# Peptides against a protein of PDB entry 5LHZ, part 30

Target 1, 78 residues: chain A of PDB entry 5LHZ
Amino acid sequence: QLLKSVFVKNVGWATQLTSGAVWVQFNDGSQLVVQAGVSSISYTSPNGQTTRYGENEKLPDYIKQKLQCLSSILLMFS

## One batch from the design tools (peptide)

Design b1_p30_1_s2 (made by RFdiffusion4, then SolubleMPNN; from b1_p30_1, 12 letters changed)
Fold by OpenDDE base, seed 1:
Structure b1_p30_1_s2 (fold): chain B 78 residues (1-78), chain A 30 residues (1-30)
Amino acid sequence: as target 1 above (78 residues)
Amino acid sequence: SEEEERERREREEEEKEIKEQRELLQQIRS
């Protein structure tokens, strides 16, 4: 369930879920889900394929860049 | 050996990047 959604220019929509997860829907059609208490993150490509990444594996650069973007957004609006 | 040193450097770089990733995630999850 959704708590609040915010549109971020040149990024997409950032949403806080009741579960405590952060859900980002990027303008390129991809999605990213990060949640406290869950070691893995979830990335969904524009074609709808979902991949889970553990906390102890190196992320693809394009995923890391999206995390950096998300971190900056949350810092700005905290 | 030179190959072992190269592999060690690669592991160290990967571990540093993973640490950075975990710090990013910690910021996001907090």
Scores: peptide ipSAE 0.489, ipTM 0.830, DockQ to the pose 0.820
Fold by OpenDDE base, seed 3:
Structure b1_p30_1_s2 (fold): chain B 78 residues (1-78), chain A 30 residues (1-30)
Amino acid sequence: as target 1 above (78 residues)
Amino acid sequence: SEEEERERREREEEEKEIKEQRELLQQIRS
């Protein structure tokens, strides 16, 4: 279930779920899910392909950039 | 060897990037 949603111009929507997860829907059609208590993250590409990444593996640059963007958004609205 | 040293450096750089990623995720999850 949804708890709180924030719209960020030219980026997309960031939603905090009751599960403790943060769900970002980017304007390029991709999605990113980060959840407390779960070591992995989930990325869905614009074509709908979903990939999970563990905390001990190097992320693709485009995923890291999206995480950096998310971190900046959360910091800005904290 | 030169190749072994290059591989060592690449592993160290990857470990640093992974550490940075974990710190970034910790910020997001906090």
Scores: peptide ipSAE 0.488, ipTM 0.828, DockQ to the pose 0.818
Fold by OpenDDE base, seed 4:
Structure b1_p30_1_s2 (fold): chain B 78 residues (1-78), chain A 30 residues (1-30)
Amino acid sequence: as target 1 above (78 residues)
Amino acid sequence: SEEEERERREREEEEKEIKEQRELLQQIRS
């Protein structure tokens, strides 16, 4: 269930779920899910391939950039 | 040795990157 959704120009849609997860649908077609209580994050590429990353592994730069973007957005709207 | 020093630097750089990632995730999850 959705709690709150925000459209961010030149980025995409950021949605907070009732589960406590944050779900971002980027304009490039990729998706990112971050959830409290879950150590891993989930990234879905534009072609639909999903990869889970643990909190103790180095992320690809393009995913880190998306996390930085998300962090910035949440800071602005929190 | 130069090899040991290089490996040390690489490990430290990776740890810094992971720490930064964890901080970002903590901000998002909070």
Scores: peptide ipSAE 0.489, ipTM 0.831, DockQ to the pose 0.809
Fold by OpenDDE base, seed 2:
Structure b1_p30_1_s2 (fold): chain B 78 residues (1-78), chain A 30 residues (1-30)
Amino acid sequence: as target 1 above (78 residues)
Amino acid sequence: SEEEERERREREEEEKEIKEQRELLQQIRS
């Protein structure tokens, strides 16, 4: 279930789930899911392809940028 | 060798980037 959803201009929607997960829907059509207690993250590209990344592997720059964006959003609204 | 040193530096740089990523994730999950 959804706890809180925030719209961020020029970024998209960031949602906090009751599970503790953070779900971001970016304006480019991509999605990112990060959850406490789960080492991996989930990225869905605009074409619908989903990829799981572990915490010990190098992320593509475009995904790292989205994580940085997400971090800044959470910092602003915490 | 010089090639081994280049590869070592590349691995160290990648490890630093992974560490930075993990710190970002820790901030997000906190």
Scores: peptide ipSAE 0.489, ipTM 0.829, DockQ to the pose 0.833

Design b1_p30_1_s3 (made by RFdiffusion4, then SolubleMPNN; from b1_p30_1, 14 letters changed)
Fold by OpenDDE base, seed 3:
Structure b1_p30_1_s3 (fold): chain B 78 residues (1-78), chain A 30 residues (1-30)
Amino acid sequence: as target 1 above (78 residues)
Amino acid sequence: MEKKREEEERRKKEEEEIEEQRKLLQQIRA
């Protein structure tokens, strides 16, 4: 279930899940899910295709940028 | 030898970038 959803200007929607996951729905139609205790992250492209990335692999730049954005958002939540 | 050096430098740079990713994820998961 959803814990809290926040609209972030020029970014999209950021949602905390009761599972401990953070789910971001970006304005470009992509999605990113990060969860404590899970080594991988999940990226969904605008066309709905999902890719899992392990913690030891280099991320595409566009995904790293989204993580940086997400990190900034969470600093606001703290 | 030069190719090997270049490959090592590339690998090292990639590892540094991955470490930055880990720090980012740590902040997100904290």
Scores: peptide ipSAE 0.503, ipTM 0.830, DockQ to the pose 0.754
Fold by OpenDDE base, seed 1:
Structure b1_p30_1_s3 (fold): chain B 78 residues (1-78), chain A 30 residues (1-30)
Amino acid sequence: as target 1 above (78 residues)
Amino acid sequence: MEKKREEEERRKKEEEEIEEQRKLLQQIRA
């Protein structure tokens, strides 16, 4: 369930779920889900394809950039 | 030996990148 959502200019919507997951809906149409206690993250491309990445595999640069963006957002609003 | 050295260096760089990713995720999940 949804806990709260924050709109971030030039990024999109960042939502914290009651499960502890962070769900970002980027302006490019992609989505990213990160959750504590889960070893993998999920990325959904604008075309709707979802890919899971494990904690020990190298991420594509565009995924890492989105994580960096998300980290910065959470830091700003903490 | 040179090829092995280069492979080891590439492996170490990848491990460092993965560790950086883990730090990002740790910050997000905290």
Scores: peptide ipSAE 0.504, ipTM 0.831, DockQ to the pose 0.816
Fold by OpenDDE base, seed 2:
Structure b1_p30_1_s3 (fold): chain B 78 residues (1-78), chain A 30 residues (1-30)
Amino acid sequence: as target 1 above (78 residues)
Amino acid sequence: MEKKREEEERRKKEEEEIEEQRKLLQQIRA
């Protein structure tokens, strides 16, 4: 279930779920899900392909950039 | 071995980047 959604100009929508997860829908059509207590994150590309990344593996730069963006959003709207 | 030193430096750099990622995720999950 959704708690609240925030629109960020030139980025997309960030949603906090009751599960404790943060779900971002970017303008490029990609999606990112991060949840406390879960070591992995999930990224869905614009073509719908989903990939899970563990916390001990190097992320692609484009995903790291999206995480940085997400961090900034949460800091800004905390 | 120069190649070995370069490989070790590359591995160290990658580990530092992963640590940076962990800190980033910690901030998001907090």
Scores: peptide ipSAE 0.502, ipTM 0.829, DockQ to the pose 0.846
Fold by OpenDDE base, seed 4:
Structure b1_p30_1_s3 (fold): chain B 78 residues (1-78), chain A 30 residues (1-30)
Amino acid sequence: as target 1 above (78 residues)
Amino acid sequence: MEKKREEEERRKKEEEEIEEQRKLLQQIRA
């Protein structure tokens, strides 16, 4: 379930789930899910394909950029 | 041996980038 959803200008929607996960739906149609207690993150491309990445593997630059964006948003509203 | 040194440097750089990613994720999950 959803706890809170926030629209971020020029980024998309950021949602806090009851599970503790953060779910971002970017304007390009991609999605990113990050959750405390879970080592992996999930990225869904605009075509709907989902890939999970562990914390010990090199992330594609485009995903890292989205994480950086998310981090900046959370810092801004912390 | 030059290739070996280059591989070590590339590996070190990758490890540093992964560490940066870990810190980034830690900030998000905090």
Scores: peptide ipSAE 0.500, ipTM 0.829, DockQ to the pose 0.846

Design b1_p30_1_s4 (made by RFdiffusion4, then SolubleMPNN; from b1_p30_1, 13 letters changed)
Fold by OpenDDE base, seed 1:
Structure b1_p30_1_s4 (fold): chain B 78 residues (1-78), chain A 30 residues (1-30)
Amino acid sequence: as target 1 above (78 residues)
Amino acid sequence: EEEEKEKEEKEKEEEKEIEEQRKLLQQIRS
């Protein structure tokens, strides 16, 4: 279930789920899901392709940048 | 030896980057 959704300027929509997951829908059409207690993260490209990344693999730079963006957002809104 | 040294440096750098990623994720998940 959805807990809270916030529109973030120049980023997109950030949603906190009751499961403890954070779901971000970026302006470029991509999506990112990060959940507490789950080692992997999920990235969905604008064309709808979903890729899961484990906690011990190097992320593509564009994914890391989105994580940095997300971290910054959560910090600003906390 | 130089090739092995270069390999070790790359692996060390990658591990540092992965640790940085884990720190980001920790911040997001906390």
Scores: peptide ipSAE 0.521, ipTM 0.846, DockQ to the pose 0.815
Fold by OpenDDE base, seed 5:
Structure b1_p30_1_s4 (fold): chain B 78 residues (1-78), chain A 30 residues (1-30)
Amino acid sequence: as target 1 above (78 residues)
Amino acid sequence: EEEEKEKEEKEKEEEKEIEEQRKLLQQIRS
């Protein structure tokens, strides 16, 4: 369930979920889900394939860039 | 041992990158 959604131009939609997760839908069609209390993150590619990354593995650069983008968005709109 | 030193350096670099990732995630989850 949704709490609040924010549209960011040239990035996409960022949504805070009642579960405590942050759900981002990027303009390129990819998605990220980050949640407090869960060590892993979930990335969905534009073709719909989902990959989970744990806290002790190196992320692909394009995923890290999306996390940096998300961090900036949350900082600006909090 | 040169090969072992190279392996150790790569592991240290990767750990630093992972730590940066964890800091990002901590900020997001806050």
Scores: peptide ipSAE 0.521, ipTM 0.845, DockQ to the pose 0.827
Fold by OpenDDE base, seed 4:
Structure b1_p30_1_s4 (fold): chain B 78 residues (1-78), chain A 30 residues (1-30)
Amino acid sequence: as target 1 above (78 residues)
Amino acid sequence: EEEEKEKEEKEKEEEKEIEEQRKLLQQIRS
């Protein structure tokens, strides 16, 4: 279930879920899910491949960049 | 040994990068 969705130009859609998760759908077709209380994050590539990353592993640069983008967006609207 | 020092530095840098990731995630989850 959705709580709030925000469209960000040149980025995509950011949605807060009732589960406490943030779901981002990027313009490149990739997706990112971050949830409070869950240490891992979920990334789905444009081709549909989903990968979970733990809090103790180095993220691929392109995913870190997406997280940075998301963080910046959330800060702007907080 | 210089090789061990370089290895140690790389591990240290990687840990710092992971720490930065955690900070980003903390901001997003809060």
Scores: peptide ipSAE 0.521, ipTM 0.847, DockQ to the pose 0.806
Fold by OpenDDE base, seed 2:
Structure b1_p30_1_s4 (fold): chain B 78 residues (1-78), chain A 30 residues (1-30)
Amino acid sequence: as target 1 above (78 residues)
Amino acid sequence: EEEEKEKEEKEKEEEKEIEEQRKLLQQIRS
C-alpha cells in the first residue's frame, strides 16, 4: 500500500510504501526501489528489464546518480 | 608484479565506491 506520493519536477514520482520501501518512477521510464531491511535494490530499465543489486557490488554510474538524486529529494523533504 | 598491483589498486578503488554507495543507501533507508 501507498503512504505518500510526491511529484518532483524533472525527476518523476517518489512514493513511500507501507512496507518501508521507497519507489521512484523516473521520467525516463525507469524505476528504482529501495527498502529498509533489504540489502539489495531493484532497478527497472525503460524496456522493462529488472536487475537487483546487492550492497557489495559496484553500481552502474547511471543508477548511482539516480540514488544520489533520490537522497537529495528525501533530504529536501525532511 | 605491476599488473597485479594495478588490479589490487583497482579493487580498492571499487571498494571505496561501494562504501560510498552504502552511505547513500543508508541515508535513503533511514
Scores: peptide ipSAE 0.520, ipTM 0.845, DockQ to the pose 0.817

Design b1_p30_2 (made by RFdiffusion4)
Fold by OpenDDE base, seed 1:
Structure b1_p30_2 (fold): chain B 78 residues (1-78), chain A 30 residues (1-30)
Amino acid sequence: as target 1 above (78 residues)
Amino acid sequence: SSSNYSSSESADDEQKDLLNNIKNSLSSLS
C-alpha cells in the first residue's frame, strides 16, 4: 500500500510504502526501491529489467547517482 | 542442481556511506 507520494520536479515520483520501502519512479522510466531492514536495493531499467544489488556490491555510476538523488528525497520526507 | 559463482568489485567507501545514510533515513521514516 501507498503511504505518501511526492512529485519531485525534474526527477519523477517518490512513494513511501507501508512496508517501509521507498519507491522512486524516475522520468527516464527507471525505478529504485529501497526498504528498511533489507540489505539490498532493487533497480529497474527503462526496459523493465530488474536487478538486485547487495550492499557490498559495487554499483554502476548511473545507479549511484540515482541513489544519491533518492537519499536527498528521503531527507525531504523527514 | 548446479549453481554459478561470480565475483564482483567491492563497494567503495563513498557508496557504503551513501547506503548507510539511506538506511538511517529509512529507519527514521518507520
Scores: peptide ipSAE 0.646, ipTM 0.916, DockQ to the pose 0.391
Fold by OpenDDE base, seed 2:
Structure b1_p30_2 (fold): chain B 78 residues (1-78), chain A 30 residues (1-30)
Amino acid sequence: as target 1 above (78 residues)
Amino acid sequence: SSSNYSSSESADDEQKDLLNNIKNSLSSLS
């Protein structure tokens, strides 16, 4: 369930879920989900393919860039 | 690495720091 959705200019939408997850829907059609207490991240490509990455797994650069963006968004949530 | 991703490679320190920051931020959210 949704707690709060925030429009982020030039990025997309960021939503805080009751589960403790944060879901970012990027303008390019990709999505990221990170969640408190969960050691993996979920990335969905624009074509809808979802991949989960563990915390010790090397990430593609394009995902690291989106995570950096997400990190900044999290600070905005408070 | 010459590739953007290889499943055989481990996260570097920069990525670990990023994920740790995210983890800490998530834990503070209510």
Scores: peptide ipSAE 0.645, ipTM 0.916, DockQ to the pose 0.361
Fold by OpenDDE base, seed 4:
Structure b1_p30_2 (fold): chain B 78 residues (1-78), chain A 30 residues (1-30)
Amino acid sequence: as target 1 above (78 residues)
Amino acid sequence: SSSNYSSSESADDEQKDLLNNIKNSLSSLS
């Protein structure tokens, strides 16, 4: 369930879930889900394809950039 | 016989730090 949703200018929406996950919906139509206690991240491309990446797996730069953005958003929640 | 072989590179220190920061933030959030 949704706990808190925040509109982030020029980025999209960031939602904190009761599960401990944070879900970011980017303006380009892509999505990221990260969750406390889970060692993998979930990325959904604009075309709806979802890929899970392990913590030790080298990420494409475009995903790394979105994670950096997500990291900054998380700081806003604190 | 033929087979498919796939491999991936490991995350660098920068990416590891990024994910650790996210991990720490998530832990503090919930």
Scores: peptide ipSAE 0.646, ipTM 0.916, DockQ to the pose 0.332
Fold by OpenDDE base, seed 3:
Structure b1_p30_2 (fold): chain B 78 residues (1-78), chain A 30 residues (1-30)
Amino acid sequence: as target 1 above (78 residues)
Amino acid sequence: SSSNYSSSESADDEQKDLLNNIKNSLSSLS
């Protein structure tokens, strides 16, 4: 279930889920999901392919940039 | 980084800090 959805200018939509996850849908068609208590992140590319990354795995720069954006959004929720 | 992504490479301190910040924020939302 959805708890809160926020429109983020020049980024997309960020949604807080009752599961403890936060789901960001970027304007470029990509998506990120992070969840409390889960050590991996989920990235979906614009073509719809999803990849999960562990916490010790080096991320592509474009994903790190999106995570930095997500981090800032989380601070807005607090 | 100018290098292509490789799953054999480990996360640097910057990435670790970023993920820790996200973890802390997610915990605070509960």
Scores: peptide ipSAE 0.645, ipTM 0.916, DockQ to the pose 0.348

Design b1_p30_2_s1 (made by RFdiffusion4, then SolubleMPNN; from b1_p30_2, 15 letters changed)
Fold by OpenDDE base, seed 2:
Structure b1_p30_2_s1 (fold): chain B 78 residues (1-78), chain A 30 residues (1-30)
Amino acid sequence: as target 1 above (78 residues)
Amino acid sequence: GSSVASSSEPATEEEKKLLQEIRELLKQLS
């Protein structure tokens, strides 16, 4: 369930869920879901393919870039 | 859509730091 949605200029939409997750829908059609208390992140490519990355797994550069963006978004929510 | 497994290579220190930062921010948000 949605708690709060924020439009982020040149990024997309960031939504805080009641589950404690943050769901980012990027302008390129990709999606990122991170959640408090969950060790893995979920990335969905524009074609709908979803990959989960654990806490000790190598990240593709495009994922790292989106996570860095996410860090800034999370600061906005505070 | 489909679900795919991630890389088996270990995370770098930079990646570990990034994820840790996100975890801390998420804790503060909830």
Scores: peptide ipSAE 0.644, ipTM 0.902, DockQ to the pose 0.752
Fold by OpenDDE base, seed 1:
Structure b1_p30_2_s1 (fold): chain B 78 residues (1-78), chain A 30 residues (1-30)
Amino acid sequence: as target 1 above (78 residues)
Amino acid sequence: GSSVASSSEPATEEEKKLLQEIRELLKQLS
């Protein structure tokens, strides 16, 4: 269930869910979901493939970039 | 769509720090 959705220029849409998750839908068609209390992150590529990344594994650069973007968004939400 | 679990080298300290920052920010939003 959606709590709040925010349009982020040149990024996409960021949505806070009642579950404690934050869901970012990027302009390139990819998606990122992070959730309070969950150690893994979920990335969905534009083709619909979802990959979960644990907290102790190396991340692709494009994932790190999107996570950095997410961090900035979260700062704005607070 | 499909789901895939990743397998890779250990996370760098930079990546750990980034994830920790995200976790703390998420906690603040809760």
Scores: peptide ipSAE 0.644, ipTM 0.902, DockQ to the pose 0.752
Fold by OpenDDE base, seed 5:
Structure b1_p30_2_s1 (fold): chain B 78 residues (1-78), chain A 30 residues (1-30)
Amino acid sequence: as target 1 above (78 residues)
Amino acid sequence: GSSVASSSEPATEEEKKLLQEIRELLKQLS
């Protein structure tokens, strides 16, 4: 269930779920899902390829950039 | 869509810090 969705200028849409997850749909067509209490993150590329990253594994630069953006979004939700 | 395995290389300290920040923010949001 959706708790709230917000439009983020030059980024896309960010949705907070009742599950404790935050789902970001970026303008480039990619998606990112993170959830409280879950160590892994889920990234879906524009072509639909999904990759889950654990808490202690190397991240591609584009993922790090989107995660940094996510941090800013989470601050907006607070 | 499809699913792909992630890297087996260890995270850098920068990446660990970023993820920790996200975890803290998620905790505050909940």
Scores: peptide ipSAE 0.644, ipTM 0.902, DockQ to the pose 0.712
Fold by OpenDDE base, seed 3:
Structure b1_p30_2_s1 (fold): chain B 78 residues (1-78), chain A 30 residues (1-30)
Amino acid sequence: as target 1 above (78 residues)
Amino acid sequence: GSSVASSSEPATEEEKKLLQEIRELLKQLS
């Protein structure tokens, strides 16, 4: 279930779920899901490939950029 | 969609810090 959806200019849509997850749908067609209590993050590329990243593995630069954006969004939600 | 493998290299300190920040923010929203 959705709690709140926010439009972020030049980024996309960010949605808070009742599960404790935050789901970002970026303008480039990619998606990012993070969730409280879950040790991995989920990234889906525009072509539909999904990769889960654990807490102790190297991240691609484009993932880090989107995570930094996510951090800013989370600050807005709080 | 399909699932793909990720890097087996260890995270940098910067990456660890970023993820920790996200975890703390998520905790606050719960």
Scores: peptide ipSAE 0.643, ipTM 0.902, DockQ to the pose 0.740

Design b1_p30_2_s2 (made by RFdiffusion4, then SolubleMPNN; from b1_p30_2, 11 letters changed)
Fold by OpenDDE base, seed 4:
Structure b1_p30_2_s2 (fold): chain B 78 residues (1-78), chain A 30 residues (1-30)
Amino acid sequence: as target 1 above (78 residues)
Amino acid sequence: SSSTHSSSEPADEEEKKLLNEIRELLKSLS
């Protein structure tokens, strides 16, 4: 369930869930979900395709960039 | 480095660092 949502200029919306997950809805239509205690991340492309990535596998650069953005957002939540 | 995903390729140190940072931040939010 929703805890709070924050508008991030030039990025999109970031939502903190009661589950411990953070959900980012990017302006390009993609989405990223990360959660405390879960080793994989979930990426949804603009076309709606969702892919899970493990913590030890090589990520596409575009996902790394979004994760970097997410890191900045999480830091702001602190 | 390619912009494509490969489950057979290991994450590099920078990627690991980023994920660790995210994990720590997530932990602090809960």
Scores: peptide ipSAE 0.635, ipTM 0.910, DockQ to the pose 0.382
Fold by OpenDDE base, seed 2:
Structure b1_p30_2_s2 (fold): chain B 78 residues (1-78), chain A 30 residues (1-30)
Amino acid sequence: as target 1 above (78 residues)
Amino acid sequence: SSSTHSSSEPADEEEKKLLNEIRELLKSLS
């Protein structure tokens, strides 16, 4: 369930879940989910395809950019 | 650089740093 949702200007919406996950819904229609205690990240493209990325594998640049944005969002939540 | 990923290609140090930062922040929120 949702703990809180925050509107992030020029980014989209970020939601903190009771599971310890943070779910970002980007304006481009993509989504990113990261969770405390889970080493992989989940990315969903605008067409709905979801891919999980492990902690040791090379990420596409566009994912890295969204993760950088996520880092800033997480700082906002703190 | 390429915008693609490969499971055979290891994460670079900057990527590792970013992921570690995210992990620490997530722990702080829990």
Scores: peptide ipSAE 0.635, ipTM 0.910, DockQ to the pose 0.393
Fold by OpenDDE base, seed 3:
Structure b1_p30_2_s2 (fold): chain B 78 residues (1-78), chain A 30 residues (1-30)
Amino acid sequence: as target 1 above (78 residues)
Amino acid sequence: SSSTHSSSEPADEEEKKLLNEIRELLKSLS
């Protein structure tokens, strides 16, 4: 279930779920899901391929950039 | 820096810092 959905200019949409997850749908068609209590992040590329990344593995720079954006969004939710 | 990830290459300190920040923010929302 959805709790809150926010439009973020030049980024996309960010949605808070009742599960404790935050789901960002970026303008480039990619998606990012992070969730409280889950040590991995979920990234979906524009072509629909989903990859989970563990907390100890090196991330591609483009994903790190999206995570930085996500951090800013989460800060606005608070 | 690499545009791809490697499961055998460890996360750097900046990445860890970012993930920790996200975790703390998520906790505050729940």
Scores: peptide ipSAE 0.635, ipTM 0.910, DockQ to the pose 0.394
Fold by OpenDDE base, seed 1:
Structure b1_p30_2_s2 (fold): chain B 78 residues (1-78), chain A 30 residues (1-30)
Amino acid sequence: as target 1 above (78 residues)
Amino acid sequence: SSSTHSSSEPADEEEKKLLNEIRELLKSLS
């Protein structure tokens, strides 16, 4: 269930879910989901493939960039 | 840095910092 959706210019849409997750739908068609209490992150590529990344594994730079963007978005939610 | 990830390569300190920041922000939103 959706709590709040915010349009982010030049990024896409960010949605807060009742589950405690935040879901970003990027303009490039990719998606990122992070959730309170869950150590792994979920990334969906534009082709629809979803990969979960643990907190101790090295991430691709493009994922790090999106996470940095997510951090900024979370600050806006606050 | 690499554009690809390797399961054998651990997260660096910068990545850990970012994830921790996100984790704390998520807690504050709950």
Scores: peptide ipSAE 0.634, ipTM 0.910, DockQ to the pose 0.379

